# Designs tried in a protein design run: peptides against a protein of PDB entry 7Q4I. Part 215

Target 1, 281 residues: chain A of PDB entry 7Q4I
Amino acid sequence: HENSTIAERLYSEVRVLCWIMTNPSNHQKKARHVKRTWGKRCNKLIFMSSAKDDELDAVALPVGEGRNNLWGKTKEAYKYIYEHHINDADWFLKADDDTYTIVENMRYMLYPYSPETPVYFGCKFKPYVKQGYMSGGAGYVLSREAVRRFVVEALPNPKLCKSDNSGAEDVEIGKCLQNVNVLAGDSRDSNGRGRFFPFVPEHHLIPSHTDKKFWYWQYIFYKTDEGLDCCSDNAISFHYVSPNQMYVLDYLIYHLRPYGIINTPDALPNKLAVGELMPEI

## One batch from the design tools (peptide; made by RFdiffusion4, then SolubleMPNN)

Design b2_p28_3_s4 (from b2_p28_3, 18 letters changed)
Fold by OpenDDE base, seed 3:
Structure b2_p28_3_s4 (fold): chain B 281 residues (1-281), chain A 28 residues (1-28)
Amino acid sequence: as target 1 above (281 residues)
Amino acid sequence: TEEEEEFKKAKEQVEKLFKEEEEKKKLE
């Protein structure tokens, strides 16, 4: 029998609403598999689409489909969350329908922070935004206060937040959040290892000299070592995870255990005051 | 080191699993 006492405590104390970016063509192909795997570990799971799907619990947002509408969909998704669900959680995760998330590891990272602190976390990139922005593919999580500031203060003001639906979704929300003093947090663990990853585990764990890695090292805000030190033991997310790979990851993380190895969780850190961040490493 | 060898073996196992799943997807 697994001792889940700490995980159960964190489930209650660090409430996470996960919203999944999807479209009608991916409801059955991708989004359903999120619901059947890691999405079931969120306190609330909502699929944001352009069409309603009662089986999936998908919301039809008033947006068109296509890559050029991702920013529009993100704005409408957070408006919907603020209107209907702002008190249903403490933290609000955006993920794609091909993002895999270890929600317990995210709760562990978030535990010391107040949801009233204007902060958000993810894979921090350095270009375009002075404080950095979080990679859209890796997923990013906003505090309740960050959502409030985004929806109430940023979105209504074209000087603070882009009114057009065009542009890179992750960059545009990053600009908006910076303009309302939402802090781009450091999601690295105590050893300086990353937790949010914009690629599959294979691409982060196995050194490949692909052009994709070249741009990634230019974009990443915090320099991390390659190889063994690339990834936290408490990693939170991976991107470009196929439906089949989601089930494989679910099995490996939650079911497969090496016999005779008992992991004792580290003690929870002290809670931070409102507005306080963990020291940067 | 022993740790490096264990990590290498773990990577190879994960890589194999992912490749097998990709091959199945191509057959569907």
Scores: peptide ipSAE 0.000, ipTM 0.317, DockQ to the pose 0.033
Fold by OpenDDE base, seed 4:
Structure b2_p28_3_s4 (fold): chain B 281 residues (1-281), chain A 28 residues (1-28)
Amino acid sequence: as target 1 above (281 residues)
Amino acid sequence: TEEEEEFKKAKEQVEKLFKEEEEKKKLE
């Protein structure tokens, strides 16, 4: 009933390793539901924790738990990926254990880019980092070259990358990446609609859901509309998605079909040269 | 499986929401 030929092509050509930020207390509560839903659509799925879990495929990183160790966990996660998995994928997604990701839409966004281009994508925030940084909760994806630069060039240099494990994880990686000339890409679609979202769909789709004084409106790098115009038809991620909502989203996106409406995929864009970005909208 | 059960529950919830929305449209 479905033609998945182009999705299968992109699965092979745009290889994504997804690593999930989790902890031992969330292995069963949250992480397993990622594995059972959207995480199965990654080319490689790894759960980064402080304890090993063979059922989950969780890695025990040499870090403590708690908010003050999230940056430490991110550094160790990417070190682990670089050492063991740098050639297993082209793109490396960080997500939380309550992030939902439409991996096919991410592959579509990434398709024109070379993995040797030093770039990363996500929900871009403007504070603290000149070029912006990607929201940790929305998830962010690094090219293979971005991972290399982060691990090999940034992490060993305390002037380029914070040595201690304290601080906001997403801000700190954003600073490190900027310092090694990894570009903060524009993840918006051709209509200027966002693809990575730091909240649940309802918070973005429903007009006036949030106060205009809400911090988010001061943090977003690009102007964002409310309602259905907030979000790309090819949206990639949402945050604060409960385990139950992950299964709902899986049903709605991958199983529910309006009879008689067949979506034909748009033609793939031309591939970019190494170091080339899509024109800004 | 546990996954299948959770998926089934989610499907049932969505179907309920659609029915409620259809009923609402009939009242408009």
Scores: peptide ipSAE 0.005, ipTM 0.304, DockQ to the pose 0.028
Fold by OpenDDE base, seed 1:
Structure b2_p28_3_s4 (fold): chain B 281 residues (1-281), chain A 28 residues (1-28)
Amino acid sequence: as target 1 above (281 residues)
Amino acid sequence: TEEEEEFKKAKEQVEKLFKEEEEKKKLE
């Protein structure tokens, strides 16, 4: 029997609403596999689409489909969350229908923070936004206060937030959040290792001869060492995870155990005051 | 370190499992 007592405590104290960006063509192909794997570990799981699907719990947002509408879909998704679900959780995760998330590791990262702190976390990129922005594919998580500021203060003001639905979704939300003083947090662990990853585990864990010219190395906000030190033992997310790989990851993380090895969790850090961040590493 | 080498081998084994599962499902 697995001792899940601390994970159960964090499930109650660090409530996470996960919304999944999807489309009608991916409901059966991708989104249902999120629901059957890591999505079941969210306190609330919602699929944001252009068509309703009662089996999936998909919401039909008033947006068109296509890559040019991703920013529009993100705006409408957070409006929907604010209207219907702002009190159902403390933290609000955006993920794609091919993102895999270890929700327990996200709760561990978020535990010290107040949900009333205007902050969000993810894989931080440095271009286009002064404080940085979070990669859309790796998924990003907003505090309740960050969602409030985004929906109530940023979205209604075209000077603070782009009214057009075009543009890079992750860059545009990053600009809007900066303009309402939502802080781009540091999601790295105490060793300076990343937790949110915009690629599959294979691409991060294996020193591929990624050409030093690969765009990722120019985009990352924090310089990470190449190789084995790239990834936290408490990693949170990976992107471009196929439906089949989601089941493999679920098996490896939650079911496969080396006999005789007992992992003892680290002590929880002290809780921060409202507006306080962890020291930069 | 010996621990780093063991961790590297463990990562390579996990990679192999992922590749094998991807290959099986490309055949399905």
Scores: peptide ipSAE 0.006, ipTM 0.329, DockQ to the pose 0.033
Fold by OpenDDE base, seed 5:
Structure b2_p28_3_s4 (fold): chain B 281 residues (1-281), chain A 28 residues (1-28)
Amino acid sequence: as target 1 above (281 residues)
Amino acid sequence: TEEEEEFKKAKEQVEKLFKEEEEKKKLE
C-alpha cells in the first residue's frame, strides 16, 4: 500500500487550479488525455478554449483561434479564473494541452510560499523582461495575489499590459506581471536544478541533443548543466508531451515501482512570510 | 559512480520508451 499522507496534506494545503490552453480541434486529440492523466491531480481543472465542451469541462472564451490569439486567450482565461475561481485555489497553473505536470512536485515547491505573495514560477527566461519571464510551454503558476494583480491592476491598463491580442503569450504576461510587481520566482531545487522544462524529458536528460548554440541556452535565466544535473528529482513539468507519452509518464511516475525501494520524502521547509522568497541558490 | 550508471541506464530506458511511442504515432 502506498503511503500518500504527505501528498494528501499538500493537496489540501496547496490548492492548485490548472487551466489548460486548448482549442476545439484538440479537445479530443490532446486535452482529454490531460484530463485522464495528470490533470486529475489538480484541485480544479479547466480547459480554456474557444468552444464549450461539457465532457471536457472546456470553457468558451471570447477569443479567436490561432497562434496570434494565444495572448488574448491567456488574458481571457485569467479574467475568467478571477471572476469565477479565484477562491477555489491558492495557485493557478497555466499549461498547454501537450504539457505534462507532476502536480505533487509543484505543491512541494509552492508549499513554503504564501499565495498572497505576488509571485509566479516556471521555466524562467532572461530576454525581453528585466526580471525574466516564464516559458509558456513549460507551464507557469501564479499565486492568487499574482492573478489578482494581473487581472485587476495590469489588464485594465494599456500602459502596464498589452491591450491587443498579438505577441508572444509568455513574454506579454511576463511584462504585465513585472509591471505590477509580481516577482518572477526561482523554481530551481536546493541543488540548483530546474523543475519546469519547455521540452520533453529526453531533450533535457540527454546532453547530446542540444547544441550549445541552441536558443534555449541563450534564453535560460539560470545556468543549468546538461546531463545528470539538468533536472530536479522533483521536476514539475515537461512540454511537447504527446497523448501517448502522457500515459507512459503516468505509468512511470505513479505506477511503476522498483520493488524494495521506499522513497522517504524530505521534510517540508518552513513557511515563508507574505512577500518573502526562498533564498537565492 | 555506480549510481550514475544506473541513473544513466534508467534515462536510456525512458528515452527508448518515448522514442517507441513517437514512432508508433508516426505510423498511425
Scores: peptide ipSAE 0.006, ipTM 0.328, DockQ to the pose 0.033

Design b2_p28_4_s1 (from b2_p28_4, 14 letters changed)
Fold by OpenDDE base, seed 3:
Structure b2_p28_4_s1 (fold): chain B 281 residues (1-281), chain A 28 residues (1-28)
Amino acid sequence: as target 1 above (281 residues)
Amino acid sequence: SVGEEAKEYMSKMDVEKGMRLFALRRQL
C-alpha cells in the first residue's frame, strides 16, 4: 500500500550502524523493545553492555556498571566499532535504550554529507564546549571519519581526550571531537526546526508546560519555538521513551495513516563535497 | 542532576496527551 522506493534507496546509500547504550539489567526491560521497534530499521544494530547477550546481540565491553562509567562505555563502544564495524556503515549513531529514532529521517538529513567529512549531528548544546556538543540522551551520529578521528587520534592522547571514565559522557566526547576538528553540525531542518530531542514528544509539543527558567533553554545551541513549531516534520529522535511508548510511536509513525493524505517526499538535495557543510540558516 | 530535573518534569506531564498531539500533527 505504501511506496517505499526512496526509503529503500536511502537505506542502501546512507548506511547507519546504531549502537545502543544499555546494561544487563535493561536487556529485557528496555533494549529488547528497541530491537523490536526502531532498531530494526538500522543497517546494523549493536547493544553495548557489560554482559554478552546472544539473543539481543549485546556486546560485553570491558567496563564497569553505573552512571559514572558512561564515558568509559562510550569510549569502548567506539573502539569496538572501529575495530570490527568501521566499514559496515557510513554513519554511527549512539542512542540510549530509552531513545526512539526515526532512522529514515536521519538518513534524509545525512544524505548530502560525505561520511569522510569529519562531522557529527544531534541535539546541540552550547555549554562546556566552544563549538557545542550533542546531548547524550537525544542520540548523536558520527560520520565514519569522525569515528576514525575519535578512536585513532583523540582517544590515545590524554591531552585531547579524557583518559579516565568520569565526567558527563556527551560533554567529554564533545571535547574530544572538537580537539580533532570534528565539526558539530547543524541538524535543524530548512525551517530551522530541531530534529533531535532530549525529551519525549509531549515535552516539546505542549506549550506553557516549560518554565522559561528550565535549564534546557539555557543549554540549547539554537533557539527553538515551543508548541507545534518546536519540531521538524522530519524529526529524528526523542528521549525518555518507555518500552510501551516505543510501540505506540512505531504504530503512529509507520502504521497509522489518515485516509486520502498522500505524502510526496521532497527531492533529495545535492551531495556535498568532502568537508563541505550545509549553510547555516 | 540536569537529567533528574528533566525526568521529574516529564513525570508530571500527560504523555498520552502529548502523543495524541504528535499523531495529529502528522495527520495535518
Scores: peptide ipSAE 0.021, ipTM 0.629, DockQ to the pose 0.733; fails the geometry check
Fold by OpenDDE base, seed 5:
Structure b2_p28_4_s1 (fold): chain B 281 residues (1-281), chain A 28 residues (1-28)
Amino acid sequence: as target 1 above (281 residues)
Amino acid sequence: SVGEEAKEYMSKMDVEKGMRLFALRRQL
């Protein structure tokens, strides 16, 4: 009673490798729930950790644990991906073990773009990086070319990419990517609504949840609203999603249906040339 | 499958959190 033909097509044409930032203490608590929910919809799913876990499919990266090592882990994760998996996908998503992602909506956003375009998408923030950078918590997705440039051109050069493992990982990768001319894309929909969110849906959808002095409003690159107009109908990610909420979201998004409502997908846009971006909104 | 996991989870769902998410879905 469900037609998934278009979703299946996009699954084949817009291949996504998802790597999940985790640690050994979160393998059972968080990461396994990603694997049991939205992670199943990735073409490839890898958990990046400091310890191997065969049940989880976790990779032991040569990094320490802790918030101060997240940049180190991000660098090693992309090195690992480039070495082992660069041809397994067209797009490479970083997410946290408490990020929830609607992968079909990400494929829809990415469909017109060439994976050979040096571009990445996420929740764009304006500080620290001239073109902006993508919020780490919301998750961000690199094209295959962006990964190549990051690993091959940026990482080996201390002038282009921070060599030590300290710093905010999202800012640091943003600097590195800018330095190798990877474009910080606009992930907003045609109505100017965001798709990647650094908080849970409730924090974005409920008006006046935060005051206008909240740091987020100063960090967001594009003007955004709160309430029902905050978020695309094709939203891609939310952060701070508990393990229980992941299952609830999976149910609500993929199972719960209002009887008698037929959702017809919009037509796919034309594919862009290599290096071409969607028009500005 | 997601459906199987959902069935298992529904028996253990945090009712309060679940209801909030249902409410959000209804608003959209």
Scores: peptide ipSAE 0.007, ipTM 0.493, DockQ to the pose 0.056
Fold by OpenDDE base, seed 4:
Structure b2_p28_4_s1 (fold): chain B 281 residues (1-281), chain A 28 residues (1-28)
Amino acid sequence: as target 1 above (281 residues)
Amino acid sequence: SVGEEAKEYMSKMDVEKGMRLFALRRQL
């Protein structure tokens, strides 16, 4: 039996509410598989939809369906969280119904930070937003203070946050958060390796398939190498993960172990003061 | 669109192979 003492400590000290972007057509096809895999490791798991589903724990947001309403769903999701759940967690993760997340690795990254620091993390992209924004597909996590600023300060002001429901949801929230001085954090590990990925592991690990003209290399905020140096050993998320692949990842990460290899966890870093960030690498 | 390019890129990749490589790397 593995020693889970540190993971249990972090589960208590770094509370994460995960909300999943979904729709009624995906409740059974995708979202239920999130609930049956990595979503179990969140302190709270909520599915944000346009229809209620009591079996899934899905919330019916007052928004229409379709790609043009994703920004509307994001705004209403965080309003719902702020109204009902702001004290239920310290950190608030958005993920898609085809995103896989290693929640323990996210807690490890977040551990030194105060939830009262106005910060958010994810796969940082450089276009459209000066400080960058976090890729929607990779998932992004807001501190409690970031959620407060987004809902209370940004959303009510059309000059700070887009009132219309159209647009790329990740870009629009990135603009809103920048406008209320929520910092776009660096989610890379101590070796400069990424933790949040907008694709499956294969796309990042195998250099042979990426044309240097691929949009991703122009969008990524931090320069990352292809191949084995692409990804942290403590990676947090992957996107475009099929339902079957979620179960495979659960098996590979939590059950499959090489005999005789004992991973001892590294010591936890010191906690930062409110408003303090880790040094940029 | 960015999403269409990503989907096309995904269709060319063997996700299972990538997952195996990722798992193997954690062992080295």
Scores: peptide ipSAE 0.023, ipTM 0.617, DockQ to the pose 0.858; fails the geometry check
Fold by OpenDDE base, seed 2:
Structure b2_p28_4_s1 (fold): chain B 281 residues (1-281), chain A 28 residues (1-28)
Amino acid sequence: as target 1 above (281 residues)
Amino acid sequence: SVGEEAKEYMSKMDVEKGMRLFALRRQL
C-alpha cells in the first residue's frame, strides 16, 4: 500500500507540461518509450517533431531535421506551447527523447515558486551566458512567465534572441532568457546536491568515472562533489537513458521497494512571493 | 563501430550500476 496523497496534491498544484524533442526516425525507437514510462506522469505530454504522429501525440513543427535545426525546433515548440497550451500548465519542461525525468521530484523543487516568477531550472552551465544556461540534455523547465517572456518579448526581437535557427539550442535559449530577465535558478537541494543531470546516473554517482579534464567539470556552474554526494535524493533528470533503461528506472523508482523501509516525505516549504527565489546555499 | 558498441555497452552497464547504487542508497 502506497500513500500518494502528497504526490497527488503536487500533481494538481504544480502542473507540468513536458515537451519532448524528437524526430520522425525516433518516434517508434525512443519517443514512444518516454510516453510509456515517465512521460505519463506529466500533466500534459507533447512530442515536438517535424512530422505528425497521432499515436504518439507528436506535433509537426515547421522546421527541418538535423542538428542545425534544434534551436529552430525549440523556438517553434515554445511558440506552439504559448499559442495552444500556456494555460494548461504552470511549468514547461523541455526534455530529449533519451532523457528520463522523475516528475514528482521536479514538482517538489518547483512547489515554492510562483509560475509568474520569470525563472527556469535545469543543470546550470557557466560558459557563454553570464548568469549561466541550462544544459539541453538534462532537460530544463520554464515557468509560465518565462515562456511568455521568451515567446512574446525575446523571439520577436533579433537583438534579444537569435532569429537564425543555427547555434547550440541550450545556449541560445539561455541568451534569450537572460535578455528578458528570466532568472537562471538554482536547482540544487538543501544540501547543495544537483537534481538535473546531463548523463546517466552511474556517470555522476561513481567517483573518478569521468576524467577531471572532461568538459563537464569546466562547464558546471556549481561545484559538485563526485560519488554519493553528487546527486540529490530527490534527483529529477538523467540523460542518455536508453529505451530499455527507462523501463528499468520506472521499475526501480516506482515499483521496487525494500520491505520495512518507509520513506516519510519532508514537509513542504513555504511558498515564495512572485519574483522571490530560494536562499542561496 | 566497436567503439560505439563499447560506449553503448558501457553506458548500459553504467546505468545498471548506477541504478544499483541508487537502490543501495535507499537501503543504507
Scores: peptide ipSAE 0.019, ipTM 0.557, DockQ to the pose 0.376; fails the geometry check

Design b2_p28_4_s2 (from b2_p28_4, 14 letters changed)
Fold by OpenDDE base, seed 5:
Structure b2_p28_4_s2 (fold): chain B 281 residues (1-281), chain A 28 residues (1-28)
Amino acid sequence: as target 1 above (281 residues)
Amino acid sequence: SVGDEAAEAMSKADTLKGMRLFSLLRQL
């Protein structure tokens, strides 16, 4: 039996609501597999769709389907969360129906932070937003205060937040959050390694002769290495994970263990004050 | 955006590559 005492403590102290971006065509194909794998480790799991599905726990948001409506869906998702669920969690994760998340590693990263700190985390990109923005595919997590500021201060003001539903959802939320002084946090570990990945593990873990012209290297806010040094030992998310890969990842992360190797968790860091961030590395 | 189109193109290619790694892991 694994000693889960610290994970159980963090489950209680660092409450995470996960909302999954999906659509009716993906309820059975993708979203159900999130619910059957990593989504079970969220304190609350909600699927944001255009159609209700009581088996999935999917919410019908008042938005059309299609890529041009992702920003509209994100706005309505956070309105719905604020209205119905703002007290159900401390942190609010957006993920796609093909994102895989190690929720325990996210709780570990979030542990020192106050949920009353206006901050959000993810894979930080540098274009379009001065402080950066978090890549939509890697998933991003808002503090409770960040959600409050987004919904109450940003969304009602067309000068602070785009009223139209068009645009890249991750860029648009990043602009809105910056405009209400929500900080784009550093999600890197103490070794400067990334935790949120907009791609599958293979693309980060395998040194490819990556074309230095690859857009990702121009977009990434923090420099990252390739190969095994790319990724934190406490990595949080990967994108473009198929349903079958979610079950493989669940097996590898939670069930497969090398005999005689016991992982002892590091001590939890000290709690930060409200508004305080970890020092940048 | 070029990033979204590249991410979409990569999504398919990356899904296929990721599937190969996971297929390799299943063959082990």
Scores: peptide ipSAE 0.021, ipTM 0.682, DockQ to the pose 0.218
Fold by OpenDDE base, seed 3:
Structure b2_p28_4_s2 (fold): chain B 281 residues (1-281), chain A 28 residues (1-28)
Amino acid sequence: as target 1 above (281 residues)
Amino acid sequence: SVGDEAAEAMSKADTLKGMRLFSLLRQL
């Protein structure tokens, strides 16, 4: 029997609602595989779509489909969460239907923070938003207070938050959150290594993507090391993960164990006060 | 537009989708 005692404690103390950005054409092709893999480790899992699907637990949001409606879908998803689910979790993760998330590693990162702290985490990008914004593809997680501020304070005010449904959803939510003093947190580990990845692990590990002209190096808020040191041992998310790759990752992370190697988890850090952030590394 | 550069960045990321997760399996 695996000793899951710490993971079970964190499951109870750091409650995560995961909402998955999807569409009706992807319910069976992608979203179902999220539900069958990493999504089962969320405290609550909801698929945000334009059509209802009772087998998937998909919600029909009042939005059209297509890339131009992602911001509209994000706004309606958080409205729906605030109305129906704001007390069901402490933290609210957005992910895509091709994002893979290690929820236990996310709970470990979030453990010291109060859900009443107006903060959100993800892969921080530096353009367009002064404090930065979190890359949509890597997934991003809002505190309960961040969701409240977004829905109650930002969304109703066209000066604070874009009223139309056009634009890059991650940039637009990043602007809205900054305008209501939701902090763009640092998701790096104690060694300064990233945890949220807007690509598959392979793309971060392959030196051929280290071309300094690659847009990612201009967008990343924190300087990352190249090679294996790029990535935290407690990595949280990867993007562009196929359904087949989700099952492979699920097997490798949760089922495959090297015989005779016992990993001892690090001690949990002290909890922070409301409004307090981890010290800069 | 700011959206077009992000869309181009996403489209460039979409071109990377074709690489198989075989390298992760070699490092585990």
Scores: peptide ipSAE 0.020, ipTM 0.676, DockQ to the pose 0.143
Fold by OpenDDE base, seed 1:
Structure b2_p28_4_s2 (fold): chain B 281 residues (1-281), chain A 28 residues (1-28)
Amino acid sequence: as target 1 above (281 residues)
Amino acid sequence: SVGDEAAEAMSKADTLKGMRLFSLLRQL
């Protein structure tokens, strides 16, 4: 018998729309496996594509395919969300079709924040954007107010937001959000450990993969420790997760239980006022 | 990004060794 009472409360109080970046060639190969695993724990799940797929709930955005169109697809995805779904959730997660997300851990992180606070969270990188930007691969989550500011204030203004569809989508949205005073939040836990990861768990947990020359260590906004202390006990996302690994993660996180071990959840923090952030650690 | 190609190459090479994933999940 699972005691899901706190998770059920957070599911109702911290509503998350997840949109998945995909393409028609990945609908069956990748996106379908997101829908069958972690995506079922979102309050709303939408696949953003160039072709419609009614079995997947995929939307055909008016964009071309290819890596050079990711920024165009991100802009059209958020326009579509704002027009059709802005009241369906409080928080709006972008993820890739090979991102795995523990949605309950994301709801726990988001719980103290108001959706009317102009904030977004993810794996914060320091280059190109003064306040930092969130890595596209780890996934990033916008408040309802952040989506409103992005679509209504930033996108229509070429001085605030790039009109062309070229560029790194995560950097470009990060510039746009900064220009409309959406804050790049700190997603770390109370111990200073990261929650959003632009790689698979194995790459973060193993010190032997840390060539100190690896670009990641120059890009991370916050210093994180190597090894097991790299990652929060309430980690939210991992990138480059294969379809098979999604099912393994789903089994291990949600179904596998050691008999006789009961974890008691920590108490929920106090809710913040509109515009308040958690203190930097 | 330059990071994505390097990360994609590394992620394809290293299958999540079950033992390391289990160690992560025991800390969860």
Scores: peptide ipSAE 0.024, ipTM 0.720, DockQ to the pose 0.446
Fold by OpenDDE base, seed 4:
Structure b2_p28_4_s2 (fold): chain B 281 residues (1-281), chain A 28 residues (1-28)
Amino acid sequence: as target 1 above (281 residues)
Amino acid sequence: SVGDEAAEAMSKADTLKGMRLFSLLRQL
């Protein structure tokens, strides 16, 4: 019998609302597969769209579709969460409909932090935002206080947050969050290995024959090693995961076990005070 | 995101993807 006691404790103590960025054309093709795989491990799961879908539990946001409207959709998604769901969770994950997330590993990373700390986590990028910003594709998670500051303090002020719906949504939310003193956290493990990936694992495991001119190496905030040392044993997310790959990952992570190998979980870290962050490694 | 344009270019490299995910998962 699998000992799930610590995972059950973290499910109760580290409540996560997951919202999925999708569109009506992807409800059946992509979003449904998130709901049937990793999304079932969120405390609350909501699909943010331009059309309602009662089977999916999709919300129709008052925004147009297309890449040029992703920032508008992100703003309306967080307004909707703040109005209807701010007390339903402690942490608020944005993911795409082709992002796969290991929610237990995210709860483990978040456990020491107060949800009243103005912080957010993800794959940190260095351009455009002084403290960095979190890659949209890897998914990013806001504390309850970060959501409050974003919606109440940043969004109503055109000097703090872009009123237009155009632009890269991950960069624009990163600017808004910086302007209200929401901290861009370090999501790396104790060995300095990344947990949120804007690609599938295979893209990170390519040895040094990847052109050093690859944009990713210019965008990453923290230097990561190439190969197997690139990635935490407690990795949280991968992007560009096909629907079929989501089911394969769900099977390999949660159902496939080598006989006679029992992993003992590490001890939980001490809880931090409100406003306290883990030391950067 | 800037990543989306790069991912469309990387879709041709997709064939090398399967073997390395298994290597990461074997360390679990």
Scores: peptide ipSAE 0.023, ipTM 0.708, DockQ to the pose 0.413

